Peptides against a protein of PDB entry 9GMZ. Designs and how they scored, part 273

Target 1, 343 residues: chain A of PDB entry 9GMZ
Amino acid sequence: TGFPLELLTRPATERLAYFENYTVAHPRLKEVYEILMRTIAEPAGASFIFVYGASGVGKTTLRLRVEQKLTELALPKLESDRARVPVVGIEAIAPESRYFNWKEYYTRALITLEEPLIDHKFDYGVRGISRDNFGKINVESKVVAPALRRALENALIHRHPDVFFVDEAQHFGKVASGYKLQDQLDCLKSLANMTGILHCLLGTYELLTFRNLSGQLSRRSVDIHFRRYCADSPEDVQAFKSVLLTFQQHLPLAETPNLVDHWEYFYERTLGCIGTLKDWLKRVLSDALDREATTITLKDLQKRALSVAQCQKMFKEIQEGERQLSETEADVQNLRSALGLGA

## One batch from the design tools (peptide; made by RFdiffusion4, then SolubleMPNN)

Design b2_p26_4_s3 (from b2_p26_4, 13 letters changed)
Fold by OpenDDE base, seed 3:
Structure b2_p26_4_s3 (fold): chain B 343 residues (1-343), chain A 26 residues (1-26)
Amino acid sequence: as target 1 above (343 residues)
Amino acid sequence: PVVEVEPAELPEPEQALPPSRVEQLV
């Protein structure tokens, strides 16, 4: 079933918002969602979940869907426990400097966790943390990172979320020395251990550097690979075409565009990443709505496509990540064989 | 044959709604 036909008489802003809010439950998203939800429900002593995959594969969509579902599942308990927050999600900011800003991270995490409308407001014993008239946390510039960490630790303990999400978590890795990267991981590990809160780090294949550096996290981490669709798999090609069919039916235009016939071009410019595809279609839809166009043409798609040079760069980053995973899988298999555990 | 992929159960949220905001929308 396509978009509601009533949207054709609505403002361009409502038509765009419909498509922006429309999520295709594609096979890889469903698979990773089910694994992630199960792992959150039954962490089995894990302190970390790593969700890694290509840029634009749909990790943010996955996060938001899990956050929504965890919130819905918690509603009956939140009536009795007004202090509880079911889930916390933040995005890691790329540091402007060679140093990750822990003070900013802890501040943003605390602000997100201590939302204004929460009934039970706590004082975490840190001078220079206050609430404004709207209940929003204010952190004075004089508050140091160790004090903010203690405030966040106490907040996480009292609010007891089922998971703490950090999106774009590869930004922790931008620290210029491997030693400092280990210190960042040990800091995150300490936060998870001290709070008892499961942490989920979502990011690009650059997160594999974190996985490999922390032989101690490996014992307490679950890894989830959010794969792109591959053109060498008939099943993946069929799934990708099915996503294109679904999107073409849900573009709020007077004439349904033929996206499926251009599937190879869509694949070439998205590398099988559905988030990249959706963002491309959003840009093209916005341009079409601004022109009051009845449909989307191949020329409209070409105007908003990623360049071949961008796709080649992204593809090299994907291939390096996929290679590292394949080598790791082979190393595990070689280790199992050497231990006599069989293939 | 190309088959429609089912939408996710709910629209994609721009951000996770805080529990207290969800209670105000229901």
Scores: peptide ipSAE 0.021, ipTM 0.527, DockQ to the pose 0.063
Fold by OpenDDE base, seed 1:
Formats: structure tokens, C-alpha cells, sequence
Structure b2_p26_4_s3 (fold): chain B 343 residues (1-343), chain A 26 residues (1-26)
């Protein structure tokens, strides 16, 4: 079903907000969602889940949908256990310096876990952590990273979330040496082990570098590959066209644009990444609403498209990630063959 | 045939109200 026709009489801000909030349940998103939900429900002794895929594939959309579903499923239990938080999700920030800011990470995690409106306020046992009159967590500049870590460990134990999400987790890897990357992974392992809380790291293919550095992570980690749609797969091309059809029906414009006829151009400029596609269509819709346009044209699409140079850069990063995964699969097959285990 | 991809299996992105805001609406 298309957008509510009443939106055509509503302000441009409401029309844009409708499309921004609209999510297409595309096949790859559904598949990864089901795998992630099952893995969270039955972690089988895993301490980490890694969700990796191209930038703009839809990992943040996946996280938000899982957070929403886990919250919904927990509601009946939260009535009796008012201390519990069902899920916590943060986005890792790229450090401005050569070093990951653990103090900032722990502060953001505490602020997110200890929401202002949570009924049962936790005592952190740490001087310089307080709540303001609005219940917002304030961390004084004098509080050191080891004290913030202890506060977060205690808060995670007390709130007992089913999972701790870290989006853009490849930013942990932006350190000048492989040793510092290992130290960061050991810090995360220690946090997961001390709290007993399952951690889910979402990020680009740069997360694969983390997995290869720690032979001990392999025993307690689950991997989920969030694939893009590939133009060499007829099924993937058909799914991508179906996503375009769905988006054209949900653009709150007086005349439905024909996006499907331009599917090759959309594929060329998104590389099969649905998040990139949605963000492109949001920019074009915003421009159309600002002009009070009845529809969008190919010229409007071209004005907001990623450049060929941007697409070429993104495609190289995708190809390198997909290559590393295919080599790992081939190495497993080669190892099996060398062990005399049939393929 | 090109078919609509139904959103219905993934909950609508109602802005995940913090658990505490859901408790205030009940």
C-alpha cells in the first residue's frame, strides 16, 4: 500500500518525516534481523556478535529495529523488574586523536544506559558522577576512565540488558598500531566477561581486522554478514527493483515517480546498498518539497547523486571486504580438504 | 514481476520511546 493520501495536504515537514520514518523490510534486512534476534535470544555462550557489511547497507536501521523489538518483548517483564533495561545501543565516535577516547565511550554508554526517566536510579559509588534536575547523567572532568569503567560495569550488571549494541564499531580500529587494537579488544572482552552482557558490534568490513587479531574472540563470537544486493544475481536485482517500487509508492508526492525504469542508475550510484538509496531519495524528496514539485525527475535525482568518484571509492572498499570474506571461506574449505574432511 | 516489499514484518519505526515513556503512556 502507498503513503496515506492525506499527507498531500500536510506541511512539507510532515511529508518528509513520513518518508524518513518509513522502512522497507527488504529480504537482506529480514534475513539479518531474524539471525540477530535468534542469536540474542540464544547466544549459546557467545560474548560477542559481529555484524559487518558495506557502509550504507542498513546496519543502523537493523540495530534500531532490533532495539525496538527487544523493548516491545520486554515490556511485560519491566512492570515487575523496574531496574532492568532490555537493550542499550550507542554509536562509537571516530576519535579526533590517534587514540580511542575510552572516557568518552564510557560516559556515552552510562548516559544511554541510565536514561533520565528510568524509575530506579542506580548509585554508581563513584564521586563526580551525578544526575541533574532533569535526571541527565553528568560526569565531572576529574573522573578518570578506570572509575567510569567500574561505574559502567556496575550499571550493566544492575540493569542487565539482553544485548549492548555498539554501532560504527570500526572506529575502535582507528589506532596507530595493531597492539593498541588488541588492547581495545581485550578491554571490550573484559567488560563483556565482567558484566556477563552480550555485546553486538556493528560496523564496516574494517571489523574483520578485529576478528583476525584475536584468536580467543573466535571461540565466543558469532558473525553476521549483512550483504548488499549484487547485480550479478538475478534474485538480488529483482529484490532491488522491488525496493525501488516500494519507495516510489511511499514518496508523498502528487504524481508517483517511475524509479523502477531507472533501476540501473540507482544501482550504479548505491552499489546495491539500501541505506544509501534511502538517503539519496530523502535528499531528492526534500528538494522537491522545497520547490512544491508534484513529482521528481531524473534531473532531480542526478543533482543529489553521489559522484562517480565517490562510488568508485566506495566500491573498492566493498570489494576488499567481500574479498577478505571469500578468502576466509576458501581457507576453511582448504583446511577441511587438507584435514581429509570432505567439502 | 516487481513486487512491493511489505514493511509489516519489521515493527513500524515509532521512535523507540525509552521504556520509561512507554510506562507513562500505559
Amino acid sequence: as target 1 above (343 residues)
Amino acid sequence: PVVEVEPAELPEPEQALPPSRVEQLV
Scores: peptide ipSAE 0.039, ipTM 0.531, DockQ to the pose 0.062; fails the geometry check
Fold by OpenDDE base, seed 5:
Structure b2_p26_4_s3 (fold): chain B 343 residues (1-343), chain A 26 residues (1-26)
Amino acid sequence: as target 1 above (343 residues)
Amino acid sequence: PVVEVEPAELPEPEQALPPSRVEQLV
């Protein structure tokens, strides 16, 4: 099955939007989606879920698919409980300063949770938080971070989401000292405990540092590793080729490009990360549509590829993360063996 | 036979329409 052929008569913007909105249900995405959905439904006293993997593996796509599904599942209940929000998702911003901006975080979380169209407007008892004529939250510059936290705690209690997502959560770690990272994690832990809301942190392998900082978090957290496809696995290579075939069929061009024959070049420049692959193909499709081209060529691909230097940097970051996980898996096996539990 | 496991088409969610916007589309 390919793209709707009617798209060939549509504007370039609509053709690009089709591909942007198209998600390949590749095996690793499906596996992580099923684990995450099950963990949200039955958290078993967990306060945190950590989803970690390479940059561009597809963590944001995973989040958005889970947010959609939780919203769909909640619709029949939202008719009776119009105050409820089934899910809330925010992206952590990289701090412009050496310090994470909690005021900005709480403001963004509150704005995302408190939709303009929510019928049941609640007063969170904080001076300088108001709704405009469109129902959008406005936060005055004078409002301090502790007051915004109390407003967010009240909002989370009243709206009672099944999960609170924080994407790009490694940005909590860019605070130049491990001590400050612990303080950030203790703040998040306190927010989860005070509200009773499950938190899901999505990010790079830098999230593994959060797991190591608190032996108390390890007891109340679930880990989900979103793996890339590896070229040393025949099954992973076949899955990666199948993703290329699917994208090839869903590029809204007059002539279907042969992406599969170039799978090694796609692997070299994506490191087996499907989000990186999709972003690359989106850039190449945009260039093809701007030229009214009938297909994509190898030259078009080369023009928008990541540089070898970028790929080498990304690969080193991946190898370090995969190494840390392999060491942790070996430590678990060693602990089991030392306890007299068979491997 | 290469079993073409076509990964099932999952339309990307439009921006996870907040519950109130989904209620306007349904």
Scores: peptide ipSAE 0.027, ipTM 0.523, DockQ to the pose 0.048
Fold by OpenDDE base, seed 2:
Structure b2_p26_4_s3 (fold): chain B 343 residues (1-343), chain A 26 residues (1-26)
Amino acid sequence: as target 1 above (343 residues)
Amino acid sequence: PVVEVEPAELPEPEQALPPSRVEQLV
């Protein structure tokens, strides 16, 4: 089913918003969504979930859809438990210094956890945390990171979310190497253990470097690889073409563009990453709507495409991540062989 | 054949973000 034809008579802003809000349930997104939802429901003693994959693969879309679903599933309980928050999602900030800003992290987590309009106001037991007249959390500059941590621990225990999401979690790894990176992992591990809240870290393949530093996390973590579509897989090519078909049907234009016939060009400029594809099509749709165009052309696509140099850089980063995972699989096979287990 | 990949198996976004707690209780 295509877009609602009534959109063709609506303002450009509404037509763009329709496409922006539209999400293709592509096979890799669905697979990772089902694994993630199942793991959140039944963590089996896991304290961490790592979701890693290429930039633009759709991790943020995955997070938002899981947050929505967890919220929907929690609604009947939220009426009776006015203290509960079903899910917390934050984005990790890239450190401006050689040190991760834990104070900022805890502050953002507290602000996100404590929606201004939550009726049940919690006392953090920490001086310098207040609410304004609108119920918004204010953290005074004098509040130190250890106090904010205690406040967050208490808030997470009290609000009891099903999961704590940290998007762009590779930013925890952008610290001085070695023991300091382990200290960050131990800090997160301690937060998860003290609160009993499952943490889901979403990030690029740079997150693997962070994950691999803690042999202790491996015992209490679930790994979810959000793969891109690969052009060497006929099934992945077919899925990618199906996504293009779906997007062309959901572009609110008078004439349906033929995206599928250009699938190789779309693949070349997205590396099989559906988020990158959607963002490209959003830019092209915006340009088309601004011109009151009836359709989009290959020239319109070319104008908003990533450069070959950008794609080459992104592809190198992907290949390095995929290589690290393949080495881990080989290490498992080598371990099995050394144990006398068949490959 | 190329097949449509419908969003039917994922939550449909009513909004770009999950509704606020207040919007959930109204």
Scores: peptide ipSAE 0.065, ipTM 0.521, DockQ to the pose 0.078; fails the geometry check

Design b2_p26_4_s4 (from b2_p26_4, 11 letters changed)
Fold by OpenDDE base, seed 4:
Structure b2_p26_4_s4 (fold): chain B 343 residues (1-343), chain A 26 residues (1-26)
Amino acid sequence: as target 1 above (343 residues)
Amino acid sequence: MVVEVEPAPLPEPESALPPSAVEQAV
């Protein structure tokens, strides 16, 4: 089944929005989604979930899908508990300075946690946090990070989300010294412990460095590796081709482009990352719609492809992350074998 | 609203997708 044919008579904005809102439920996304949903439902005393994988693998898509599902599952309970928020999702900002801005983080978390439609006025116990006439939270510039933390702790306790998502969480690792990174981990750990709210950190393989620095987080964390598709796996190649076919069928163009026959080129320029693929196709679709084109061409694809240099850089970052994981897995197996435990 | 769809199965090799305009631009 392809896109709704009625889209061909719709404005370019609606056609683009269809594709933007379209998600292929590819095998790796389904696997990670199921593990994540199960872990959120049954955290077994975990305070953290780490979801790590390549840039553009689809972590943000995963987050948004889990947020949607948790919201849908919570709807019947939200009718009885108007104070509850089912899920909170924020993106960690890359610091402009060598230091992570906790004030901004707590402010964004509070703004996201407190939707305007929540009729229950919560008193944060902090002066300079208010709601505007539209119910949006306003945080005065005079409010300091420790006060915002207390406000967030109180809000998380009161709203009791099933999980607190932090996307792009590798940005916590962008600190000038290892000590400040540990302090940041201890701050997050303290927030999770004080609130009883499960935290899910989604990020690149740089998140592993952050994880490894906290031997105390490892005991209360669940790790989820969101793998890319690998060209050395026939099953992964088949899955990647199936994703291309699916996108081909769901591009709202008058003539269906053949993406599958170019699978190697798509793989070369996405490294098996479906988010990177979707973003590429989105850019190409936008260009095609702006030209009122009936289809997309290889030339259109080439115009919006990542450069070989960008792909080589991304691939080195992926290989280093995959290597670190493989070494850790081997070390665990070696330890088990040395203990006389079955591998 | 996000539409979830399973990956389409690859057509059997005999069901050649009609030559799409992507091939005509090479």
Scores: peptide ipSAE 0.010, ipTM 0.437, DockQ to the pose 0.244
Fold by OpenDDE base, seed 3:
Structure b2_p26_4_s4 (fold): chain B 343 residues (1-343), chain A 26 residues (1-26)
Amino acid sequence: as target 1 above (343 residues)
Amino acid sequence: MVVEVEPAPLPEPESALPPSAVEQAV
């Protein structure tokens, strides 16, 4: 079934919002979702989950879906425990300097933990953190990062989320030296251990460099690879075509565009990344709605496509990440062979 | 005002056309 036909009589804003909120349950998203949900339910002593994959593969979509599901599952308990937050999710900000801004990270985490659904006032034990009359946290500029950390530790313990999500977590790796990167890992590890809260770091393949720096984190982490669709796999090509077919059926336009016939062009300009595909189609849909167009043409697609140069850059970053994972898998096999464990 | 549009639930796998349904539509 496609989009609700009633949308054709609705404002362009509602039509665009429908498509924006629409998520294709494509095989890789479903697989990673099931693994992530199971791991959150049964962390087996893990303190970290690493979800890594290409930029635009759909990691933020995955996060939002898990956040929603954890919230739904928690609703019966939230009626009795008004202090609890089922899940918290933040996006890590790229540092403007070669230094990660921990003050900003802790401030954003505190703000997110204290979103207005929580009637229960908590004292953070930190001067210069206050709530307004709407329950919004205000952090005074004088509050230092160590004080914000203590406030976040106390808030996480009190709110007891099932998981703490950090999207774009590769930004923790954007530091001036490897020593500072280890200190950041140790800081996150300490936060997870002190609070007892499971941390899920979602990011690009640059997150692998961060993950690999701590041999102690590897023993307390679960890795989830969110793969793109590969054109060398017939199954992946079929899944990608299925996603295109689903999107064309869910574009709220009077005439269904034929996206599937252009699958190679879509693949070329998305590298098999469904988030990149959705964002592209969203831009094209917006342009079509602004023109009151009945459908989307190849010309409309071309106008909003990533350039070949952008795709080539993104593809090099993907290939390097996929190579690092393949080498790690080969190293495990080589280690097993060297230990006499057999293949 | 960020309208917290609750993300629509992951459509159950029924909304992903099974691989076999794409072979019939191409």
Scores: peptide ipSAE 0.012, ipTM 0.458, DockQ to the pose 0.048; fails the geometry check
Fold by OpenDDE base, seed 5:
Structure b2_p26_4_s4 (fold): chain B 343 residues (1-343), chain A 26 residues (1-26)
Amino acid sequence: as target 1 above (343 residues)
Amino acid sequence: MVVEVEPAPLPEPESALPPSAVEQAV
């Protein structure tokens, strides 16, 4: 299967948008998607799901696909319950200050929960929260974070989403002390407990610090590791080559580029992260379309590649995360062995 | 400019090609 050939006669913007919206259902994405969907359907008293992996592994793509699927599954129920929202997803923003901006977080969450497609007006009981003429939530600057939290708690209870997604959740961890990180986790835990809404935090391996800080969160959390492809695994190399082959067929260019022959170079500059690969190819495709090029070349790839220094930095962060997980797996095996449970 | 393209119904994620298709394309 390749791109629709009709795209070759379409504007560069439509050709780029096709590739932007195109998703390869690669093995690791499917695995994590299936685990996440099952965990959301049957949380078994969990209040949190942690999805962690390398930067550019595909976390945002995973989130968007789960949000879409939960929305599709909820459609028959939404006809009878017009107050319900099936899913809500936000991105956590890196604070400019040493403190996480809870006011901004609650504001974004409220705006996302109350998208204009919901006919049923809800009164938050908070002065300075209103809908505009387009049904979009407006939050006045005078509204304080505790009032926004109460509004969000009421909105989450009333809308009852199956899950609340927070992407880039490692930004909660950018606090100067472990104590402040615990306070943030206790705040999120309190929000989940008060609303009864399952929270899914997606982020980098920095999320492992959240898992380790709260032995109370560990009892009510499910962990999902979104692994990269490893060059030392023949199966992972074959899966990575298969992804390259799929992407080369879905680049809306007149001549199909040979990406597979360059698989080692693609691996070197992506570290086996498919999101990083897609973003690289998107930049190269944009440059090719702007030049009205029939194909992409190795020189076009090289112009938009991550630098070796960027890859080395990313690889160190990955190795540290993978090491911490391997130590945790060994600790579990040692604990099981010490308890007289088989490995 | 992040063009917030309204999420048109995202086409179903296509599966990566089977390993045998990689060997035929090389």
Scores: peptide ipSAE 0.011, ipTM 0.449, DockQ to the pose 0.042
Fold by OpenDDE base, seed 2:
Structure b2_p26_4_s4 (fold): chain B 343 residues (1-343), chain A 26 residues (1-26)
Amino acid sequence: as target 1 above (343 residues)
Amino acid sequence: MVVEVEPAPLPEPESALPPSAVEQAV
């Protein structure tokens, strides 16, 4: 079923908003969603989940869907436990300096845990953390990172979320020395262990460098690879074409554009990343709506496509990440063979 | 017949109404 035909009579803003909000449950998103939901429900003593994949693969969409679903599933319990937050999601900020800003991280996490509508005033036990007149957390500039950490530990224990999401988690890795990176990982481990809260770190393949620094995490972490669609897989090509078909049916235009016949061009400029595809189509739709166009053309697509140079850069980053994973799989097989466990 | 399994739309994340705003909409 395509978009609601009534949208054709509505303002361009509503037509754009429809497509912005529309999410295709593509096979890789569904697979990773099911694995992630199962792992959150049954962590089996894991303290960490790592979700890694290409930029624009759909990690943020995955997070938002899991957050929504965990919220829905928690509603019956939230009526009885008004202190509970079902899920916490934060984006890790790229450090402006050679040091990760833990103060900012803890502050953002606290602000996210303390929605204005949570009636339960939590005493953080930390001077200079207060609620404003609007119920928002205010953190005074004098509050130091160790105090904010204790406040966050207490808040996470009190709010007891099923998972703590950290999006763009590769930003923890952007520190000038391997030692500091290990200290950051140990800080996160300590936070997860002290609170008993499962942490899910979502990021690019740069997250693998962070993940691999701690051999001890391997026993207490679940790894989820959010793969792109690959053009060398007939199944992946078919799935990618099906996504294009679904998007063409859900573009609120008077004439349905033929996206599927251009699948190779869409693949070339998205590398099989559905988020990149959606963002491209959103830009093209916006331009079409601004012109009151009945459809989108190949020329409209070309105007908003990523450059070949951008795609080549993104592809190198993907290939390096996919290579690191394949090496790890080969190392496991080599270890098994060396142990006499068979291939 | 390629059964085009239209990937079922995942229902929109309603603009993350704070958990408490979901309580007020029910």
Scores: peptide ipSAE 0.021, ipTM 0.426, DockQ to the pose 0.048; fails the geometry check

